Peptides against a protein of PDB entry 6O8C. Designs and how they scored, part 8

Target 1, 262 residues: chain A of PDB entry 6O8C
Amino acid sequence: VGLRYEKISLPKIHPRYDLDGDASMAKAVTGVVCYACRTASTLLLYQELMRKGVRWLVELVKDDYNETVHKKTEVVITLDFCIRNIEKTVKVYEKLMKVNLEAAELGEISDIHTKLLRLSSSQGTIESSLQDISSRLSPGGLLADTWAHQEGTHPRDRNVEKLQVLLNCITEIYYQFKKDKAERRLAYNEEQIHKFDKQKLYYHATKAMSHFSEECVRKYEAFKDKSEEWMRKMLHLRKQLLSLTNQCFDIEEEVSKYQDYT

## One batch from the design tools (peptide; made by RFdiffusion4, then SolubleMPNN)

Design b1_p8_6_s3 (from b1_p8_6, 3 letters changed)
Fold by OpenDDE base, seed 4:
Structure b1_p8_6_s3 (fold): chain B 262 residues (1-262), chain A 8 residues (1-8)
Amino acid sequence: as target 1 above (262 residues)
Amino acid sequence: MYEVEIVL
């Protein structure tokens, strides 16, 4: 999961004064920085969409958790009810056995009681697993979404706008170099201005590409890596919840077989 | 036009 972007580099800037070459170079630089601006915007959009997706997935997993807790609670209540009823029945039979009644029915009820107690013990394991999951989903837990707000680039950083300002400066110089090229020859003062603007172009271009690389691309890559790691952990947790829910259904089904004795 | 492809 991620955006594919091309590694872009600035063209070589030749120190020689050449109106045709300088206009062509300025065009190429403008193209590269324009690509960086568009890429930075797309990388930002992707991260914002991912942050929305992360929040949505957190709420979905919380719902899955709550449903599992609810189902567990339902099964526990049913199981406890069955256990209590069987215990009452056992106590009645134990009193009657003192008066010479058949031991066979008491044996069967005792076996059912033992099975229900084993099922009850398994609920403790489900509870401990749910508590672990809850701790992981809690604020500051291992699956907290705090990283999504800390990592990567944000609209508040104004990285796209900063790049756009530099692109505007570069574009202005490029348009001037197109005019200079059309003149075919400049006066001495205009030639000196052209040379100075070429240095400014290089400065702005280098600044733009540095900013793009360090403040956009690198931070995006860090965000992407964290998002992939977090997503894998969340998917694993959802599978655990599903397994726990299924265990609750299995217990419910098993308890239902003994309803005629309760 | 360099298209940024979202690779899922």
Scores: peptide ipSAE 0.020, ipTM 0.651, DockQ to the pose 0.016
Fold by OpenDDE base, seed 5:
Structure b1_p8_6_s3 (fold): chain B 262 residues (1-262), chain A 8 residues (1-8)
Amino acid sequence: as target 1 above (262 residues)
Amino acid sequence: MYEVEIVL
């Protein structure tokens, strides 16, 4: 998952003073930096949308967790109730056997009690797994969304605006070079200004492309990689929660078979 | 018009 963008480079610079060549070069530079501005804006928007998606997925997984905890609690209550009733029944039968009851019925009830205690022991494993999941989802946990607020580019960085300022400077020089080209020949002073503006154009263009690469693209790629890793871990955690929920249903179904003895 | 493609 990510954005595909073209790797763009600045056009080659001819050092010679040439009004036609310099206007054409300035047009190409303007196009490249304009593309960088649009790309930076799109990369920022994508990251903001991904941050919303991350928050949504965190809440969804918290809901899945709460449902699993609820189901586990229901099963524990039911199981504890069944165990207590079977224990009462065993105590009654032990008192009656002193009078003349068949040992076979006490054996069956004792086997049921043993099975329920085994099911109760499995609840400890489910509880431990839920506690692990809760710890991972906590604000300091391994699956916290704090990385989404730290990594990548943010509107507060004003990277798009910084690029736009440089683009404006470049565009101004391009429009001047378009005028200079229309004059066909400049006076000595205007020729010197043109040469200085050409140097400024390259300075601004280089600064824009460096800023785009280092502060927009590289940070986006780091954000993307972290988002993909985090997403895989969250999807795995959801599968774990589903497995724990199913184990609770399996225990509930097994306990239901013994309710007629309670 | 450079299209940024979302690669899923």
Scores: peptide ipSAE 0.020, ipTM 0.652, DockQ to the pose 0.016
Fold by OpenDDE base, seed 3:
Structure b1_p8_6_s3 (fold): chain B 262 residues (1-262), chain A 8 residues (1-8)
Amino acid sequence: as target 1 above (262 residues)
Amino acid sequence: MYEVEIVL
């Protein structure tokens, strides 16, 4: 999961004054920084979408948890009802056995009682597992979404706007170098301006690429790594929750076989 | 035109 982007680098800048070379270099630099701006915007959008997805998935898993807790509660009530009825039946049969009832029926009821008690003991394991899941989903738990708000880049950082300002400065210099190239030869003053603008272009380009690498790419990679780790843990938790739900259904099905004896 | 592919 993630965005694939090309690792871009600035072209080599030759120190020599060359109107054709400088215009070509400025075009290439403009292209690279323009790509960085677009990439930064896409990386930001991806992270914002992922933050929405993370919140949505947390709420979905909480709903799944609540449904599992509800189902567990239904099964507990049904099982407790069956156990109490079987215990009443056993007490009645124990009183009647003093009056010529077949030992075979009491044996069967006792076996059912033993099976129901085993099912009841398994509920403690389900409860413990649900409590673990609840603790992991709680505020400050291992699956809290706090990282999604702390890691990566945000619109408030204005990284795209900062890069766009630098791109505008670079683009203006590129258009000037395109004009300078068309003149084929500059006067001495215009040549000095061109040399200074070449230094400014290099400064703006270096600043843009450093900002892109440090404030956009690196932070995105950290966000991505945290997102992948969190997603794996969340998917594992959902599998555990599904397993617990299935165990509740299995218990319910087994208890239903004994309802005719109650 | 460098396309950023979202790999889901």
Scores: peptide ipSAE 0.020, ipTM 0.654, DockQ to the pose 0.015
Fold by OpenDDE base, seed 1:
Structure b1_p8_6_s3 (fold): chain B 262 residues (1-262), chain A 8 residues (1-8)
Amino acid sequence: as target 1 above (262 residues)
Amino acid sequence: MYEVEIVL
């Protein structure tokens, strides 16, 4: 998952004065920096959408957690009820055996009691696993979404606007070079201005491409890598929650087999 | 024209 963009580079700028060549070069530079502006805008939009998706997934996983906790609670209540009833039954049979009644039924009830106590012990492991998951989802936990607010590019950085300012300066020089080309020959002063504007064009273009690479692309790649890592961990956690829910259903099913003895 | 493609 990500954006595919082409690696763009500035055209080679020739130092020689040539009105036709300089207008063509300025057009190409304008095109490259215009592409950088559009790409930076798209990279920003993608990150903002991903931040929304991250928040949505956090809430979804919290719901999955709450459902698992609810199911665990239901099973614990049912199991504790069954254990208490079996313990009452055992105490009744122990009193009746003092009056000469058969020992065979007491053995079966004692075996059921032992099985229910084993199931009750497994609930402690489920509880510990749910507490671990809760700690990971908590503020400051390993699955906190704080990275999504720290990594990448943000609208507040104004990276697209900064690139647009440089693009405007470049575009202005390009339009001047189109006029200069139409004149076919410049006076000495206008020729010196043209040469100076060519240096400004190079400066603005280099600044735009540096800013695009360092402040847009590199930060986007870091955000992307972090998002993929976090997403894998969240998907793994959802699988763990599903496994714990299934363990609760398995215990509930096993307890249901002994309800006829309670 | 360079286009940014979203790769899923």
Scores: peptide ipSAE 0.020, ipTM 0.654, DockQ to the pose 0.016

Design b1_p8_6_s4 (from b1_p8_6, 3 letters changed)
Fold by OpenDDE base, seed 1:
Parts: C-alpha cells; sequence; structure tokens
Structure b1_p8_6_s4 (fold): chain B 262 residues (1-262), chain A 8 residues (1-8)
C-alpha cells in the first residue's frame, strides 16, 4: 500500500521578454506548484492516517497477546490438575503392586505420566516465547512505534503552509502577467518590473519545488519504507501468537484424552 | 492492496 504521484518539473523559462509567452509560462508554473501543494497535503494526510493505523494495530496485537497468555494459563491449570491426579493414581497402584495386583495398569499409567510431563515441559517453551513477544511489544522493544512519530512529515512542519505561501506569490505574479499580456505593450518602467517579477517567479517556483522534493516527498518515502518494514514484522508477530495459541489447544486436546484415567 | 494514484 502506498501513494503514487506524478513526477513534476518546472517548465523551461525562456529569458526573452515575451508578454504572451511569460503569461503562459507563469500559468504553467502556477499549475505545477499548485499540484505540489495538493500532493504534499495528500502525503501528509496519508501519513497521519497510517500513524492512527499503527496505534490501532499495536493495541490489536496486545489483545492477541493477552488472549494467548490467557489460553496458556488455562492449559497450565488443566495440565497440572491432570498430572496431580495421575500421580495420585500411580501411588495407589504402587501400593497395590505390593500385593501383586494390577501390574499392567500401572505400566500404562506411568507412561501417561511421562507423556504429561513432556507436555508440561513444552509449556516452558511457550512461556519463553510469550516473554520474548512481550519484550518486543514493550516500550523500547523492536516493535515499538516510536518511528511513526519521528519519520515522515508532520502537521507541525508546516510544509503545506510554506508551499501555499510560495504559491500565493507565484499566483500574484501570474495574474499580473495576464494583465501585462492584455496591455499588449508595456512602457519601459512596467517592462522592467515585468522582467524583475519574472525572476521572482523563478525564485519562488524553484524554492517551492526544492521544498516539495526534499521536505515532503523524500520524508514521505522514508516513512513509507519504515512503515512497510514494521508492518511485516507486526503481522509476523500475530502469526506467532496464533501459533502459540494453537499449540495450547493441541496440548489441551492431548490432556483431555487422559482425563478418563482420573 | 493497490496504491492510490495522485494526478495533476
Amino acid sequence: as target 1 above (262 residues)
Amino acid sequence: PSEVEIKL
């Protein structure tokens, strides 16, 4: 997911004084810088929406984590209960063996006990995995969302407003050039003003395009790249949590097979 | 998901 935008460039500005050409050029420059303003605004909006999405996803993954921890706890309780019951049964049968009774049954129950202890050992691995996930989700962890507040462009940067100021200056000159064109011929002083304003137009336009490229586009691309990387890691984490949950269900199912012996 | 295309 991302935004595609057209590569924009300033039209060629001819040094020759030409009222018709200069009005046409100024119109084109106004259009380009206007596009830059709109694009910068859209890129900013996208990033702000993505920041909201990042926060939402963090909370969602925390919920997934809590559910997994809850399920793990439930399984541990069930497993421990089953182990205790089997251990009691083993002790009873061991006493009966002293009078030469129920040797075959004792062997089966002892095997079940061994299997349950293996399942209990796997819970330690699940716990370790959950702790790792918790560490990654914690503040300062590898999946912290601090980058979302640092990378990209922000409303506080005032990039759109700065571009709008330059656009206003450019637009003013454009409107003057439309008037100059309508006069068909300027007096010497007005001609010199026109030439000077043409230089100002170029200066403002160049400044706008540089600001757009360096402060809007470049930072947006950096934010986009970082967001994609982070998003992939978060989605992978959710899959890991789901896997751990499924492992808990598998253990619970296995334990249920031995409940009839208690 | 598709990218949003911004045009002039």
Scores: peptide ipSAE 0.017, ipTM 0.564, DockQ to the pose 0.014
Fold by OpenDDE base, seed 5:
Structure b1_p8_6_s4 (fold): chain B 262 residues (1-262), chain A 8 residues (1-8)
Amino acid sequence: as target 1 above (262 residues)
Amino acid sequence: PSEVEIKL
C-alpha cells in the first residue's frame, strides 16, 4: 500500500543538429522533468502525512497500554484483598477444627485459597507481558518511531526546489529552441550556441532524473517499506493489549465468584 | 464475608 506513480525516463537525445527535432526533444525533456517535480512533491506530502499518522498511532497505543495497566492494577488489588480475607478465614477455621468443628468447610475454603493463589501467579505473567510491551514502546525500543524521522525525504532536503531549479534551466533552453526553430536557419555563431545549449540541457536533465531517482523515489520506497512493517507490528501489539485486558476481565470475573467467602 | 469492600 502506497502512493502510485508512473515510471518516467528521458527521451532519446539525438546528436544531430536539427532545429525541429531539438525543439521537440527539449519539449519532451521539459515534460518529463516537470512530472518528476510534481511527483517528488506528492511523495513528500505522502510521507509527511504518514509521519503524522505514525505519531497519532503511537499515542493511541500508549493510551491502550495505560488502560490495560490500570485494569490490571484494579484486578491485582481486588485479588490481593480476596486472598487476605480467605487467609484470615482459613486461620479461623483451623482454630475451630481444634475444637471439633466443621472439616468440610475448611476443605472448601482451602481449595478457594489455592485457586486464588494460582490466579495471582497468572498476574505475574500479565505484568511481564506489559513490561515487555512498555520496553518495545520506549525510546530506543523495537517499536520506536525514530525511523520516521530518519527514513524517506523531508522538507529540509529541498529536493523539490532543487529539481525546480533544474527544470527552470531546461525550460529556458526549450523556449530558446522554439525561437531557433522559428528562425528556420541560424548563423554560424547562433548555431554553435544552440549546440552548446543542447549539451547543457542534457546535463541538467540527467542531473534532475538522477536526483529524482536516488534522492526522491529510492528514499520514498524505503520509507514506505519501513512504515508498512512498523504498522503491522503496532497493530499486532494492539491485539496483544486487548488479549491482556480480556485476561484481566476473566480473572476479575473468577474472583467475584469467591466474594461470598470474604 | 468481609465488612470491608474495595471500591475501585
Scores: peptide ipSAE 0.007, ipTM 0.461, DockQ to the pose 0.003; fails the geometry check
Fold by OpenDDE base, seed 4:
Structure b1_p8_6_s4 (fold): chain B 262 residues (1-262), chain A 8 residues (1-8)
Amino acid sequence: as target 1 above (262 residues)
Amino acid sequence: PSEVEIKL
């Protein structure tokens, strides 16, 4: 999901001196560069909003991670307690088996012990997965948000302001060309000034469009692509955290079934 | 007043 902008191009500038044509051309150039300024501002705003969204999402995922770690810790404590109690019970029943009293019950408790040990082994896998997620979210990790501060355009670059300065220069020439058109004929010196201003207008316009394309559009597209990639990875990570949380709940539920034997 | 032709 990105901002749609229209590909803008400068009108053809005819080299011929024509007061009507030059005024019309200058108007069109002013319009194009004005659109570039507005578009650059919009692209900058979008990126700034996305950076805020990225920071917000990082904090949200960190909270989800901390909740998952907390739940995992709770389950580990409960599971370890249950295992210790079952191990004590197994030892008691093994002593009783020497007297042939409770063979069936010992079998059931031993099976429970085996199941609990399997659950305990799964906790190691959950822990390793949480550590991997933590490493990915850490500074310098694969899901670090450092790219959001590096990629794209920033207010400090002053790209919009630079374009606005060029637009002001172009607009000034356009207004002069409107006056020149109204005079219908210029004196030789005024005609030469008009021709020079036409060249200045061309240089300002070309500089504006180059700056817009290279420093605004291209960097925005790079930011957009990076943001989409990062967002997909973050969504996947959130799904992984949810899966780990559900695994913790499943283990807790299974352990609760055996609490009556402890 | 001689219009100074600014020859650029």
Scores: peptide ipSAE 0.016, ipTM 0.567, DockQ to the pose 0.099
Fold by OpenDDE base, seed 2:
Structure b1_p8_6_s4 (fold): chain B 262 residues (1-262), chain A 8 residues (1-8)
Amino acid sequence: as target 1 above (262 residues)
Amino acid sequence: PSEVEIKL
């Protein structure tokens, strides 16, 4: 989800000398470029906030990973302990079978041992999955946040400041055109100056809008798209971690059923 | 930009 902004365009600039029309046009241009400045600032702020959010989410997911690893380790220890105890019990019963004990009890314990060994084998799969997740989160991994520092616009680009300079030039011309309008008629020299300033206004406005489009909007959209893609992948990874955690709990629950035999 | 001639 990104910021919504209006697509803005410059008004048509008529080549005809018209003091009323030129003042009105200059006002409109000033408004458009002013909007571009504000929008560029907002887009920049959004990206900076998003970068902070990305870093925060990475740390959160790393914590989730560490918790999952911890749980896995706990289960492995518990399972291994249970296996060792059952193995001792099996050996005792095997010895007792030589002295006329019921074969049925040995069979049951042996079956438990087999089940525990199967559970132990599943730990290898969990470990492999955790290693994969770790690799993806590592620097240079598929879920690295390097893109957040590369994509989009940055304060160092000075885009807002560049636009503001152009806006100032445009605004100055606009105020002059308001004065010219109030005069109703200009002398020849003043008329020529007015025409020249109109060309300057056009130049500054075009430059501002080009910069806004190419350096602010386009880069923002690229950042937005990349952020959405990355976010989807991160959410999926969190679900994977949760699944692995649940698998550990399931194994722990199964082991608990056999603790009475140890 | 077209040259603007200023006549004083």
Scores: peptide ipSAE 0.018, ipTM 0.664, DockQ to the pose 0.121

Design b1_p8_7_s1 (from b1_p8_7, 4 letters changed)
Fold by OpenDDE base, seed 4:
Structure b1_p8_7_s1 (fold): chain B 262 residues (1-262), chain A 8 residues (1-8)
Amino acid sequence: as target 1 above (262 residues)
Amino acid sequence: PYVFEIKL
């Protein structure tokens, strides 16, 4: 997921003095830098929205984690209760066997006890996995959202405003070049001013496009790449939580098969 | 490169 923008470049600025050509060039430059301003604003907005989405997803995954922990706790209590009841039953049957009662039922109950203890041991793996997930979601963890505040462009950078200042300067020169074109011929001093303004326009345009490329586009691309990587990791973690929840349900279902003996 | 000579 990302914004599509066209790679735009400044038109070639010819060194030759040409009132018609210079007005046309200035118009094109104004258009390019205007596009850069709008694009920078859109890229910033996208990143701000993505930061909100990141925060939302973190809270959602924390909720999923808490639900999984609660389910795990429920299953542990149920399993431990079942184990204790089976152990009591085993002890009763062992006492009865001393009085020559049937051994067949004791064998089955003992097998159930062994199976339940095996299920209880698997809970240790689930607990370790939950602890790993908790550590990854914690402050300073591998899935911390601190990158979202560091990567990309921010309103505090004032990139759009900086570009707008340069655009204003360029636009002013463009409007002057439209007037110069209408005059068809300039006096010597006005011609020198025109040439000087053409150099200023080039300077402002180059500065704007450099700023756009280095401070807007590059940082946006870095943010996008980091966001995609982080999102993949978060989705994987969410799948892990779902898997752990399903394992808890599987254990609960298996325990329910033996409740008739407790 | 532009060469500027301003006549004041």
Scores: peptide ipSAE 0.020, ipTM 0.617, DockQ to the pose 0.153
Fold by OpenDDE base, seed 5:
Structure b1_p8_7_s1 (fold): chain B 262 residues (1-262), chain A 8 residues (1-8)
Amino acid sequence: as target 1 above (262 residues)
Amino acid sequence: PYVFEIKL
């Protein structure tokens, strides 16, 4: 998942003074830097939308976690109640055995008690897994969303604005070169100004494309890679939570079989 | 009926 953009390079700038060639070159440079501005804006928008999506997914997974913890708590209460009732029943039967009542019934109840204690031990494993998940989602945890605020490009970087300033300078020179072309021949002083402006155009264009590549594209690619990795981990975490929820339901179902003895 | 919220 990611935005597709075309890799564009600056046209070759010829050192020769040529009014027609220089106007055509300046037009092409303007087009390339204009594309860079639009692309930078689109890349920024995508990242901002992804940051919103990341925050939304964090809240969704926190809700899933809370639901799982709630279900686990419900099962623990039910299981503990069932264990206490079975323990009371065992004590009653132990007293009755002193009066020659059937040992077979005590054996069955004792087996149920043993099974319930095993289920209680399984709750400890579920608790440990939930604590691990909580630790991973906590501030500073392995699944914290702090990277989304650090990686990539941000509106505060003003990359689009910086590129737009350079584009404005380039566009101004391009319009001057269109005028120079219309004159067909320049006087000596105007020719020297044209040559200086050509150097300025090159400088601004190079600066714009360097900034675009290093501060927009590179950072976007890093953000995209981080987001994809983090997303896979979060989806896996949701599957783990679902598994823990199902384990709680399985324990609840098993406990329900023994509630008739309580 | 009670929703338990844990601050993560």
Scores: peptide ipSAE 0.009, ipTM 0.516, DockQ to the pose 0.005
Fold by OpenDDE base, seed 3:
Structure b1_p8_7_s1 (fold): chain B 262 residues (1-262), chain A 8 residues (1-8)
Amino acid sequence: as target 1 above (262 residues)
Amino acid sequence: PYVFEIKL
């Protein structure tokens, strides 16, 4: 999951004074930096949406965990009650065997008791698995979402605004170069101003694209990679919780078969 | 106009 964007580069800036060429170059530079501004905004929005999604998913998984713990607790209570009743029944039948009652019923109840004890032993494994999941979801755990607040770009970084300021400077020079082109020829002083503005254009454009690459794109890619890794782990954890829930239901169903003997 | 594609 991520945004696909085109890798763009600044056009070649020719040192030659050419009013038509300089206006065309300035237009192209304006387009590239404008794209960088829009891209930076989109990348920021994506990350903010992903951060919201991460928080939402954490709460969802916590709810799933709590539900599984609740179900496990219910099953443990039911199973323990069933075991205690079967143990009482076994004791009664053992006393009755001393008075010539049918041995076949005692054998069946003893087999049920053995099965219930095996089911009870599996509860320890479920508990250990739930504790592992809880530790991973806890603050500072392996699945902590602290990375979502650290990685990537944030509104507080003001990257879009910084790029927009540079774009405004570039756009102003572009519009001046359109006027210069319309004049066909410039006086000496205006020609020197045009040459200085061309250097300013290059400076602003280079600064914008460097900022975009280093402070927007690179940080976004790091955030994306971290989010994908974290998401895979969270989805796997949800599958584990579902498996544990199903195990609880399976135990509950098995116990229900023996309730008539209690 | 540049376009963004969401990769799933």
Scores: peptide ipSAE 0.022, ipTM 0.666, DockQ to the pose 0.016
Fold by OpenDDE base, seed 1:
Structure b1_p8_7_s1 (fold): chain B 262 residues (1-262), chain A 8 residues (1-8)
Amino acid sequence: as target 1 above (262 residues)
Amino acid sequence: PYVFEIKL
């Protein structure tokens, strides 16, 4: 579950000149844009932490892969050794049968040999599955983490800094409007300045909220969606590795039953 | 005793 944030909108800005109303409006706008700045910073931090988590998970899965490959290799060696020993035993019994020894034991050993060869054939499937996993984890593979470097917002985008600049402009106008309110009445020239500053406030606020929505929120949502998809695939891959490991253990256990005959 | 490190 990604970060929860509230959708906030700018207050309605009335065109009417009102020193009390304009100060109150400017305060509200300052609050909204301040929230956008803090939220943008939090969204950026979350994405940076997730990128670290992604890298960590990739390394963890690579370790799991290496362990599985190791186990598979050990089992293959053990199985091949057992097969060679059974084949030697079969040859010995075939020679003894030429001297009138009982055929029943040869049949059992031949059946064991056939079973071991079937187990050996299953190793090819495990190998193919491991190769598929390796290809998916490799650079350019389906589970590559390149998306984590491309999607979302990055410190280099300077989104928080851009929003902070706009917030500073808005805050300055807000403080002026507080002073204007305290004067109760402005001279004609100061009234005209106040009206122009109100237009500037609207411009800065609109620009800030547009930037926040388009460059922060939207990109964060895209990053979140991509991260969730990738995470599901990685978890599935870990389950596949575990399954392959278990198959290796099953083969090892079965081979151990026949080692008493070698 | 076999250490297999595959660089992925």
Scores: peptide ipSAE 0.012, ipTM 0.512, DockQ to the pose 0.005

